# Peptides against a protein of PDB entry 5OOQ, part 6

Target 1, 227 residues: chain A of PDB entry 5OOQ
Amino acid sequence: YREDVRQVVTHPANALSFLQPGRLVEISVNGKDNYGWGAVVDFAKRINKRNPSAVYTDHESYIVNVVVNTMYIDSPVNLLKPFNPTLPEGIRPAEEGEKSICAVIPITLDSIKSIGNLRLYMPKDIRASGQKETVGKSLREVNRRFPDGIPVLDPVKNMKIEDEDFLKLMKKIDVLNTKLSSNPLTNSMRLEELYGKYSRKHDLHEDMKQLKRKISESQAVIQLDDL

## One batch from the design tools (peptide; made by RFdiffusion4, then SolubleMPNN)

Design b1_p8_7_s1 (from b1_p8_7, 6 letters changed)
Fold by OpenDDE base, seed 4:
Structure b1_p8_7_s1 (fold): chain B 227 residues (1-227), chain A 8 residues (1-8)
Amino acid sequence: as target 1 above (227 residues)
Amino acid sequence: MSYEWDYS
């Protein structure tokens, strides 16, 4: 069921409007190379210059460039080509104990495991020296703040996916989750985790909202003083 | 902050 949900969520009709610069996405390439959460740089429709008549599946028809901070340090990142999702040999995430670096990698929609409800503030020029590392630091900070995982967009409430079959699927999943949670022992532990996640999310959201207001107010005051 | 909540 999770894969079915992923297929719907990552379909261009649903995903593209949520792939703004800085959008956090969880990345898994070829079902084996897990890069974790990365930040969207941009996306474009996949074009094959050698074969303009090439037809791609919906999930392979767009290329998303993402910043990851989990690239293996000895990966041949210099061989990466923007908007070419066929990654060179040796491009892989760092394993446990290995050092990682920041890199911009092109991926297909099919390589998106989930879409987060957070966006990073992105540098204007991500390809400038040091900018991808800045994003990498931001990614680390986000992961630190969300040890239980970065919040995922709700496909129905946030993404507004209203397909009837999809809604039925979601309901089935909800019922199954409810049944699994009906065990008092699992409910107590999961409830604490869920409430912990919810509480942290709510607190962070409120803090961010307050900070944005303060920034906006300060800027408004400066503008008024200039008049 | 280096990030924001965005549900849209």
Scores: peptide ipSAE 0.392, ipTM 0.921, DockQ to the pose 0.627
Fold by OpenDDE base, seed 1:
Structure b1_p8_7_s1 (fold): chain B 227 residues (1-227), chain A 8 residues (1-8)
Amino acid sequence: as target 1 above (227 residues)
Amino acid sequence: MSYEWDYS
C-alpha cells in the first residue's frame, strides 16, 4: 500500500506542483541507493536527443535535479551529466563510517520516496563554488531539528489529491494502521513476551526451591550421620 | 540558509 501511495504522489500530475526550488524530497535511486533528504534545484521534461520518439513512463518522463549531502566522497561526481538520470558507475551514497560530500544529481520522479513539507531558500546559482555546501549545511540543520524525520506532505490535505480510488486507498491504510495498533496480536505478543519473562522468573523460582530442598535434605542426612 | 514550511 505504501508503494501505491508513492506511485500516486510522485505522478507528474500531483508531484510537479510541489517540486519548487528548495523543496525537500526523500531520495532513493533504483530502490537501492538511499540518499536521504535532498533539496530540489529544478526539473524538466525528459528529452531524448538520440531518440526523440522515445516514450517514457509518467514517472520517468521528468528529470529532477536535487542537492544531496550524502554522496560518497570518492564518487566520480565529475562524470555526472545534467538531466541524465542514468548515473555513472560508482555514484552512490556514503555508507556508515564513510565521508560524504554535497552533489547535484539528476533523478526521475520514481526515485522520490516522499515529498517534504519544508522548502529551503536556494541560492541563485547552485553550481557556483561553495553553494552546494551551503545547501548541505541547511540540510544538516533541518535533519538535526527533526530527529524523528522531516514532515511529509499530506497527500489529501496538502497536495489536494481528491481521486476517489486514492481516498479509498488512504482509508484502507488508516483502517489497517488502526488494526495494527489495536491488534490483539500485538497485545498477545506483548502478553507472550510478558508471559515468557514471567515463565523465566517462575522457572528460576522453582529452581531455587529445588536447590533449597536439596540443601535441606543434605543437612538432614548430615544430622543423621552425626546422630 | 533558512527554511520555511510550505504546504503549497
Scores: peptide ipSAE 0.376, ipTM 0.921, DockQ to the pose 0.744
Fold by OpenDDE base, seed 3:
Structure b1_p8_7_s1 (fold): chain B 227 residues (1-227), chain A 8 residues (1-8)
Amino acid sequence: as target 1 above (227 residues)
Amino acid sequence: MSYEWDYS
């Protein structure tokens, strides 16, 4: 169900209005390169100058430029092209123990895992010297303040997705989450592991994400009250 | 603050 929700949320009809400059998005390229949370710079409709008649899927029809602070330091970032979502070979996030740098990468909507309920204050010219690093510092600060994860926009309450089939899907997920939350196993020290196993077994991966989001949102509210 | 809440 998680992928189904993601497909709806990241559809242009729903996502684009929430991709303002500074919007935090969780990035996974090609399902393998996880850059974590980045900040949106801008987006544009994908245009193929060599083949103007090229037709892209809805999720590949836009290019989103995002600042990430997890780029591997030895990645060939000089080969990046702002309007080409096909990343050069060697462009990847830093692994554990490797040094990272800030970079602006072009991605498709299909590479967005989640859309956060936070926006960074972005510099006017992100391409200017030192500006990417400033955003990188802000990203680190946000991650520090939200150790349990950055809150994700609610597709219904925040994004106002009103598709009937989607609402039915969300209701089903909510029911499942309620059942899981009421289960004594949720109070176990191995709750996450058990939930993960259960989710995999019953294809309830989305339910886990929603529950984590709710917890994160509650924590965020508490932190705001303490400021 | 380097960030703001935005639900819109």
Scores: peptide ipSAE 0.365, ipTM 0.920, DockQ to the pose 0.729
Fold by OpenDDE base, seed 2:
Formats: sequence, C-alpha cells, structure tokens
Structure b1_p8_7_s1 (fold): chain B 227 residues (1-227), chain A 8 residues (1-8)
Amino acid sequence: as target 1 above (227 residues)
Amino acid sequence: MSYEWDYS
C-alpha cells in the first residue's frame, strides 16, 4: 500500500507543484541507494536530445535536481551530468562509518520516497563554492530537530489530492493504522507483515491500480493539449 | 532558522 500511495504522490500531476526550491524530499535511487532527506534545487521535463522521440513513463518524465549531504566522499561526483538521472558507477550514499559530502544529483520522480512539509532557504546559486555545504548544514540541523523523521506532506490535506478513490484508500489505511496502533501487536516485529495482510484483505492494491490508471489518463490528456 | 514550514 505504501508503494501505491507513493506512486500517486510522486506522479507529476501531484508532485511538481510541491517541488519548489528548498523543498525537502526523501531520496531512494533504484530502490537501494538511500540518500535520506535532500533539498530540491529545481526540476525540468526530461528531454532526450539524442532521441527526441523517446517516451518516458510519468515518473521518469521529469528530472529533479536535489542537494544531498550523504554522498560518499570518494564518489566520482565530477562525472555527474546535469539532468542525467542515469548516475555514473560509484555514485552512492556513504555507508556507516564512511565520510560524506554534499552533492547535487539529478533524480527522477520515481526516486522520491517522500515529500516533506519543510522547505529550506536555498542559495541563489547552489553551484557556487560553498553553497552546497551551506545547504548540507541546514539539512543536518533539520534532521537534528526531527529525530523521529521529517514530517511528510499529507496527500489529502496538504497536497489536495481529491480523487474519490484515493480518498477512500487513504481512509482505509487510516482505519487500519488506528486498529493496529490500539492492538498489543503494535510493538511486534511482525507488525509490517500483519499490516500487509490487512491491506490485502481490503483490496487496497486494486484500488490504487485503478487510481493510477485514472491519473495517467488525465496526464496524457494534458500533455496532448500542450502539444 | 534555515527552513520554514510549507504546506503548499
């Protein structure tokens, strides 16, 4: 269910208006490289100059440049290409015990795990000397202030996703979470497994699939009108 | 503070 919600939240129709400079986003590249919370620099529609006819999925159709403070120090950051989300080999977050540096990396919407309620004050020129480090300090401060995690935008209350099916889905999730929180099993290591079982019972996955289709269809229409 | 709450 979490992945399904993420797919809706990170869809261009919903996410782009919340990707202002300084917006905090939680970053996971290729489902394995977790950079933690970073700050949005900017975003642009993905354009393939070599193949203008290239068709991207909705979640891969935009490139978001983000500042992270968790880049492994020996990563070949000099090989990073602006607006190229295909990261060079060796670009990775620092592991425990390794030193990290600040870097600007281009990611797709699909690499956004969460969108935060917080927005940093961003330097005018992030590529200027020392500016990335300034943002890095701000990120550390935020993380210090929110040890339990940076607050995430509410898809309904904040992002104003008003799709009826999505609202129903969110309500179901809320009910399930409430039931689980009141259950002694809340502290069980099997909480996630149990939650998954409950989610399946309520057909949340199918509801999300239907919603994704509707969103995709709507975006297709918008793109056609812009052409 | 180097950050602000922004729900929009």
Scores: peptide ipSAE 0.377, ipTM 0.919, DockQ to the pose 0.724

Design b1_p8_7_s2 (from b1_p8_7, 5 letters changed)
Fold by OpenDDE base, seed 1:
Structure b1_p8_7_s2 (fold): chain B 227 residues (1-227), chain A 8 residues (1-8)
Amino acid sequence: as target 1 above (227 residues)
Amino acid sequence: MSYYVDYK
């Protein structure tokens, strides 16, 4: 259901009005390259100069330029072309242990995972020397302040998406979330009941903690699959 | 601050 929500949220009719300069968006390119949260620079309708009659899907019909601070340092960023979402080979986020740099990348709406409720104060000219890095510092600050993730705009309350089918979808998600959120607590209580008697004798506190974590992780995975 | 909340 998360993908269903994403499709609605990132539709031009809903998303574009929230893609102001500085808007934080979570970025995943081609379903594999996760850049994390980036800041919107601008957007434009996609134009194919070679084929003006080209028809794009709604989610591919606009190009959004975003600043990311997770670009792999050795990626060929010099080959990036503004408003060309077809990224050159080697353009990718830094992996764990790799160094990253700030870059402006053009993405489609389909590459937006989430739209945050935060905006950065953007420089007037992001292409000027040092400006991308300034935005990068701001992104790092935000990530530091929101270790659990940047708050996402509420599709209904904030984005004012009031389509009946969408509301039904959201209701289903809420029901599922309620069910999933209650289960870990129940399991935790049961675990405490089971291990509480033995924890004092066998020092099973660590085992209990590990088991609780495993349960939580399992529920999280289920949530991702069901939503 | 370098950021602000914007619900619109």
Scores: peptide ipSAE 0.643, ipTM 0.955, DockQ to the pose 0.764
Fold by OpenDDE base, seed 5:
Structure b1_p8_7_s2 (fold): chain B 227 residues (1-227), chain A 8 residues (1-8)
Amino acid sequence: as target 1 above (227 residues)
Amino acid sequence: MSYYVDYK
């Protein structure tokens, strides 16, 4: 279900109006290279000068330039070609323990995981000396302020996606999420009732907490696979 | 602040 939502949200008809300069977007390239949250610089329709007759899918028909602060420091960023979303070999995010730098990378809409409700104040010329680093500092500040992640735009309330099939999809997801959130509580209450009878005799409060956590974790894993 | 909320 998450991928279905992403496909709709990142479609040009829905996404482009929210890709203003400074818009924060979560970036994953080729389904493996997670750059985290980056800031939109600009976007343009994809044009292949070598093959003007090239036909792209909707999600590949636009190039979005984004500033990321998670580029691996030894990545060959000098080989990046403007408006070419085919990234050179070695362009990747920094792994744990590696140093990162700021870079502007061209991506397709298909590389956007989510669109945030936040925008950065962007420099007029991001290519000017030191400007990428300034944006990088802003990104770090945002990440510090939102340790649990940047809030995502609501596809219906904020993005005004009114497609009937999409609305049905969202309703189904909401129902599932409600069930997921309510079931642990119900199970916890039942467990508390059960253990409350024994806790008076055996002080099993700590065991209850551990068991509740295990149950919640197990249920979350099973149900998230369906989304 | 370096950022702001924008729902549009």
Scores: peptide ipSAE 0.644, ipTM 0.955, DockQ to the pose 0.759
Fold by OpenDDE base, seed 4:
Structure b1_p8_7_s2 (fold): chain B 227 residues (1-227), chain A 8 residues (1-8)
Amino acid sequence: as target 1 above (227 residues)
Amino acid sequence: MSYYVDYK
């Protein structure tokens, strides 16, 4: 069902109006290369100069240029061709422990996993020296502020997708989510999370109490030396 | 702030 929703959301008729400069989108290329949240630079209709008669699917008919801050540092970014969504070999996100850099990559609509409700203030010329890094810093800030993920646009309330079949799909998903949330197992998981947060607060409180005791003990020793 | 909410 999630994929079905994604297909509708990322359809040009629905997505393009929300792909303004700075729009945050979650990027997954070829279903395997997850770049995380990136910022839209611009988009254009896909044109094949070599084959003008080429017909693309709706989801492949547009190229979206996005800034990502998760590009593997040793990726051959110089081989990236503007408006060519076929990424060169070696272009990939950094894995855990690897260094990453900022890059502008061309992607298709099909590579958009989700569209966020946030937009970045974008520089006028992203290709200018240092501008990608500025956007990268902004992306890091956003990720820091939203550790649980960037809020996704509501397809119905925000994107105003009114297709009847889509609405039915969304209702089905809501019903399933409600059932899942009512499951005792889900409630148990939430309780564990709450307990974890509570435990951390308690630990901090105990640490502070211990520190205060040590300070008091130290002061008492000093007073004894003055006697 | 480097970002803003935009529902449109």
Scores: peptide ipSAE 0.644, ipTM 0.955, DockQ to the pose 0.631
Fold by OpenDDE base, seed 2:
Structure b1_p8_7_s2 (fold): chain B 227 residues (1-227), chain A 8 residues (1-8)
Amino acid sequence: as target 1 above (227 residues)
Amino acid sequence: MSYYVDYK
């Protein structure tokens, strides 16, 4: 059920509006590399220049750049490519006892475990010398203040996910925490329906944005011809 | 403070 909630929360239709610069997110890459809480730098729609026809899943359709302070010091960070979420071999978080450094890594939405209710004050240029380390210090401060973990945004109260099926799912999860009675099949079906609704909403929203851009571009071209 | 709460 936690994964089900995560799928809904990290869907572009829900997550993107909360991925402002400085937003703290909990990062797990490929389900194995836990970087802990990092800070969002920015995000962009994933574009494959080599294969423009590439179709990505909803959760892989955006790249989020995040600052982490848990990168293994000997990781080949120089091999990181902007907007390439396929991380080079050797890019990993530091294990216990290993030294870590701050790094900006590109991740997909699928690599977000949770979205926190906290934002850092971000420098204007994170790529400038020393800026990543400043963010790293801020991350350490936050972690010190929240030893039990950074508070996660409430999907309903904060993220305003008001879908009835999702609300029912959340209620069921709450009940399951107290009662062992669950209907996994029903919950799975509802999740699929909910996911479908969010996917459609997102698609429509993106289509509308693209259409507006095309209209604007066409108008600009017409104005240039009148000059 | 290096951080703030943002529910939006």
Scores: peptide ipSAE 0.643, ipTM 0.956, DockQ to the pose 0.652

Design b1_p8_7_s3 (from b1_p8_7, 5 letters changed)
Fold by OpenDDE base, seed 1:
Structure b1_p8_7_s3 (fold): chain B 227 residues (1-227), chain A 8 residues (1-8)
Amino acid sequence: as target 1 above (227 residues)
Amino acid sequence: MSYSEDYE
């Protein structure tokens, strides 16, 4: 049921205001390529110039550029295109025993496994030589400081997700976790319905104005230098 | 904040 929570947390209405430069996010691409914790560079609304009428799901409607320090060294990183989440073949994280490098990759919101309550101080120009490596060093330091895992934003306390449908979803998840019914399909349908109701309340187009305001607001974050 | 996707 962590997936249901993840869907809400990574919804544009909730996630975008917490995707400031330097925000730590845990990255899993296509459910198989785990890059671990990376740092947000920026994000943009996904626009298909070839097909302006293209409709993306909420979780695929934005592209987030992130610095990772776990890219396989022999990955064709030169083929990466800014703001193109369709990653070239061979782009993958390093496996155990393989060497890794730092890279900036474009991902969708759906590729965010969790959002951390930490932010790194980001270089002004991440594309400049050596800058992504600097971020990579910071990521290593964070991982060293948090051997038990980087703190994740609390959806209610930190992200202020207090939507009634979300709260109902959370309650349902809690009940299911403690008292799993004998009918998984029925339970899944109920969760999907609750999420659907939540999603419908947060129309991406209307919420963009609100999101822009929230992004501009100063938010409390834990800084690496204060640790 | 950018609003463009690169398709090159």
Scores: peptide ipSAE 0.023, ipTM 0.659, DockQ to the pose 0.022
Fold by OpenDDE base, seed 2:
Structure b1_p8_7_s3 (fold): chain B 227 residues (1-227), chain A 8 residues (1-8)
Amino acid sequence: as target 1 above (227 residues)
Amino acid sequence: MSYSEDYE
């Protein structure tokens, strides 16, 4: 059921309106390369200049450029081509114990595991020196603030997916979760998760406000230095 | 770097 939900959520008709610059998305390329949460730079419809008649599936018909901070340091990032989701060999996330760097990678919608309820304030020019690293720092900060995971957009409440079959699917999932939660242990965990989510949400809001202030302060400092 | 939460 999770995959079914993912397929609907990541469909262009639903996903694209939520892929604004700075939107956090959880990235898994080819079902094996997990980059974790990255930040959307931009997206475009996939165009094959060599084969204009190429037909892509819905989930492969758009390319999303995302900043990740989990790229293996020795990955051939110089071979990355914007808007080319066919990643060069050797492009992979860092494993445990390996050093990582920030990189912009082009992915398809099918490589999005989840869409977060958070947006980073993105630099105007992400390709400028040091800008990717700035985003990387922001990603680390977000992950620090959300140790239990970045909040995911609610497909119905937030994304306003109103497809009847999808709603039925969601109801089924809810029923199953309720049945599973009818176990006192799951209820306690759910309550703790709910409280944790609410607490985290509150903490996130406060953190976001603080981060906004810090960014504003940093921008003010930059303006002072330009003076 | 600041972030925003779109939905409560």
Scores: peptide ipSAE 0.368, ipTM 0.909, DockQ to the pose 0.387; fails the geometry check
Fold by OpenDDE base, seed 3:
Structure b1_p8_7_s3 (fold): chain B 227 residues (1-227), chain A 8 residues (1-8)
Amino acid sequence: as target 1 above (227 residues)
Amino acid sequence: MSYSEDYE
């Protein structure tokens, strides 16, 4: 049921206002390539100039640029295309014993496992020489300070997700975690229905206008400078 | 909000 919560948390209506520059996010690409915690550079709505009629899912409708410090050193980073979340073959995190480098990669919201309550100070020009490495050092420092893991934003307390359908979803998950249900299939369908209702209530196009105001506000619970 | 160009 953690996936159901993740779907709501990473929905554009909720996630975008917390994807300020420097926001820490935990990254998993295609469910297999775990880059660990990275730092948000920026995000933009995904548009296809070749096919303007292309329709993306809510979780694939935005591109988030993130700095990671776990890129395998021999990955073909030169093949990375701006605003293309389909990463070239060979782009992967370093395995144990391999050397890593810092890189900026474009990801979708669906590649976000968790949103942290920490925000780094970001260089003005992340593409300038040495700036990615500076962020990489900051990421290492954060990991050192939080050996038990970086704190994750609470969906209700921190993200202020107060949607009735989401709250019902959370309650249902809590009940299911504490009490076994006699019909797992029905429970799964109901969770999907609740999420579906939530998603349908939020029109991505209309919400984008409202989110612009929220994005300007600092919503980080803890700043690196407070450490 | 800025828009990204998808080159896929």
Scores: peptide ipSAE 0.022, ipTM 0.671, DockQ to the pose 0.021
Fold by OpenDDE base, seed 4:
Structure b1_p8_7_s3 (fold): chain B 227 residues (1-227), chain A 8 residues (1-8)
Amino acid sequence: as target 1 above (227 residues)
Amino acid sequence: MSYSEDYE
């Protein structure tokens, strides 16, 4: 069900209006390379000049440029091609104990795990020297402020996705979550870890809902000067 | 909407 929700949320019809510069998005490339939360630079419709007849799926039809602060330091970032989501070999997030750097990477909508309810104030020229690092610092600060996770946009309340099938899906998920929360096994340590992750995600969703409500209500663009 | 060039 989570993947189904992700597919709907990341569909161009729903996602693009929320991919403004500075929008925080959680990034997972090819389902394995987790870069964590990054900031949207821009997006564009994918056009293959070499093969103009190329047909892309909806989730692959747009390229989103994002700043990440988790790029492995020895990654060949100089080989990154703008608007080419096929990342060169060696482009990967830093593992535990490895040093990371800031980089702008092109991703597809399919590589978005979640869309945050936060938007950073972005430098006018992200390509200028030091600007990526500035955004990287902001990302670190945001992560520090939200130790339980960055608030995710509510698909219904924030994104206003009103598709009937989607609403049914969400209701089913809510029922399942309620059943899980009412299950005595929820108090087991492993479920406390999973539910701690989920409850950090859900309490993050509720705290995020409250903070999202406050942030959404405030349209709180965290300006870099205020961080 | 700006269009991106795919360099593949």
Scores: peptide ipSAE 0.022, ipTM 0.674, DockQ to the pose 0.029; fails the geometry check

Design b1_p8_7_s4 (from b1_p8_7, 5 letters changed)
Fold by OpenDDE base, seed 2:
Structure b1_p8_7_s4 (fold): chain B 227 residues (1-227), chain A 8 residues (1-8)
Amino acid sequence: as target 1 above (227 residues)
Amino acid sequence: MSYEEYYK
C-alpha cells in the first residue's frame, strides 16, 4: 500500500506542482542509493536529444534537479550531466564514517520517496560558488529541528488528491494503522525503533507519526537566514 | 572543497 501511495504522489499530475525551488524531497536512486532529504532546484520534462521518439514512463518523464548534502566526497561529481538521470558510475551517497559533499543531482520522479511539507529559500544561482554548501547547511539544520523526521505532505489535505480509489487506499491504510496502534503488542515507540533499525522507509515512519500527532496542514517555508 | 563527516 505504501508503494502504491508513493506511485500516486510522485506521478507528474500530482507531484510537479509541489516541486517548487526549495521543496524538500527524500531521495532514493535505483532503490538502493539513499541520499536522504534534498532540496529541489528545478525540474524539466525529459528530452532525449538522441532519440526524440523515446517514450518514458510517467515517473521517468521528468528530471528533477536536487541539492543533496550526502554525496560521497570521492564521487565523480564532475561527470554529472544536468538533466541526465543516468548517473555516472561511482555516484553514490556517503556511507557511515565517510565524508560527504553537497551536489546537485538529476533524478527522476521515481527516485522520490516522499515530498516534504517544507521549503527552503533557494539561492538564485545554485551553481555559484558556495551556494550548494549553504543549502547543505540548511538541510542539516532542518534535520536537526525535526529529529523525528521531516513532515511529509499529506496527499489528501495538502496535495488535494481526490481520486476515489486513492482515497479508499488511504482509508484502508488508516484503518490498518489504527488496528496496529490498538494492538497491545505494538506500541508506537517500539515500532519506531524497530523499523528505524530495519527500514527507514519514510512512508512507514510518517504513518506512525500520523497516529501520534496531526501533521500541520500548512506548508512551512524556512528562510536560509533563519537557519 | 567543503565537506562534512556523514553519519547514518
Scores: peptide ipSAE 0.016, ipTM 0.604, DockQ to the pose 0.032
Fold by OpenDDE base, seed 5:
Structure b1_p8_7_s4 (fold): chain B 227 residues (1-227), chain A 8 residues (1-8)
Amino acid sequence: as target 1 above (227 residues)
Amino acid sequence: MSYEEYYK
């Protein structure tokens, strides 16, 4: 269910309005590389210059540039391409005992684990010398101030996600969490299943919305051509 | 002070 919630929260329809410069996001790339909390620089719709007709999933359709302060120091950061979420080999977070550096990495929405209820002041030009390090210092300060974790946006209260299916999912999660507190193992498996089902349903719903938009846009174009 | 207030 947490994954289902994540899928809804990180869906472009919900997430993009909260990905302002400086927004804190928790980053996990490919479910393996955990960079921790980073700060949003900007985002853009994903465009494949080599294949403009490339169709991406909703969660892969946008690239978010984020500053992280957990990049392994020997990572080939010079090979990073802006707005290319396919990270070069060797790009990884520092492990325990390794030194880290600040870097701007392009990620997909799918790589966002959580959206924080905090925004940092972002430099106008993050690519200028020393600016990413400034953000890195700010990130460290935030982590210091919130040792128990950075506050996460409430999907309902803060993000105003009012989708009935989502609300039902949240309610189910709450019920399951309550039940898990009484029976942890059963609640976790059901949560994953329900999340999976919700995620699929949400994906389908968004696909339908996108399709409807495309149809409406195409109809609008046809109407303009017929005028 | 909320972080939002600190950066206003």
Scores: peptide ipSAE 0.020, ipTM 0.628, DockQ to the pose 0.146
Fold by OpenDDE base, seed 1:
Structure b1_p8_7_s4 (fold): chain B 227 residues (1-227), chain A 8 residues (1-8)
Amino acid sequence: as target 1 above (227 residues)
Amino acid sequence: MSYEEYYK
């Protein structure tokens, strides 16, 4: 359900009006490279100069340039091409213990995990010396001020998404969250243990089902051969 | 829409 919400929120019809310069967005490229929160520089409709007739999905039809402060220091950032979301090999976020630098990367809407309810002041020329680092400092300060997480735009209250099916989805999620939070197991020290036991039990049950099927199949084959 | 602006 969270993915369904993300798909709606990051759709061009909803997202573009909130991608002003300085808007904070949480970035995950290809579902594997998490850059954390970055700041929007600008966006443009994706144009393929080699294939003008190329049709992109809605979520891939725009390129968003974002400043991140989590780029691995030895990433080949010089190979980054403006408005090319296909990142060169080696472009990745810094892992734990690695040094990071600030960089501007082009991403698709599909790489936006969430849109923040905050905007940074953006320099007019982000490519000027030291400007990316200034934004990087601002990002660090924001993260420091919001230790529990940067506030996310409310799809209904802030983004004014009024689609009936979406509202139903949101209500369903709210109900599920309430049930989860009210569950006595949520804060149980035994949750991990119980979940582990449950998972193992489930796996065993599936194995048993598979074995029973195999036995039945084997018996059926024997009956056919006896026939 | 209300957004907080951080000016540094």
Scores: peptide ipSAE 0.021, ipTM 0.659, DockQ to the pose 0.168; fails the geometry check
Fold by OpenDDE base, seed 4:
Structure b1_p8_7_s4 (fold): chain B 227 residues (1-227), chain A 8 residues (1-8)
Amino acid sequence: as target 1 above (227 residues)
Amino acid sequence: MSYEEYYK
């Protein structure tokens, strides 16, 4: 359900109006490279100069330039191409213990995990010397001020998404959250342990189920060959 | 819609 919400929120019809310069966005590229919160520089309709007839999905149809302060220091940032969201190999966020630098990266809407309810003051020329670092410092300051997380735009209250199906989705999520919060295990000191055990059990069960399916399929094939 | 702006 959270992914469904993300899809709606990051749809151009909803997201673009909130991608002003300085808007904070949480970035996850390809679902694996988490850059954390960055600041929007600008966005543009994605144009493929080599293939003008290229059709992109809604979530890939715009390129958002974002300043991040979590780029791995040895990333080949010089290979970044404007308006090309396909990042070169080696472009990644810094891991724990690694040094990071500020960089402007082009991303698609699909790479936005969350849209923050905050904006940074953005320099007029982000490419000017030292400007990215200034934004980077601001990002660090924001993270310091919000240790529990940067406030996220409310899809309904802030973004005014009024689609009926979306509202139903939000209601379902709310119900689920309520159920979770009311669960006696939620505040249990052993929650992590219990969840770990449960998760492992579940995984094993799924593995068994998959194996059983494979066996059944194999047996079915054998029976067909014997007929 | 209200948003907070941070300035250096």
Scores: peptide ipSAE 0.022, ipTM 0.644, DockQ to the pose 0.165

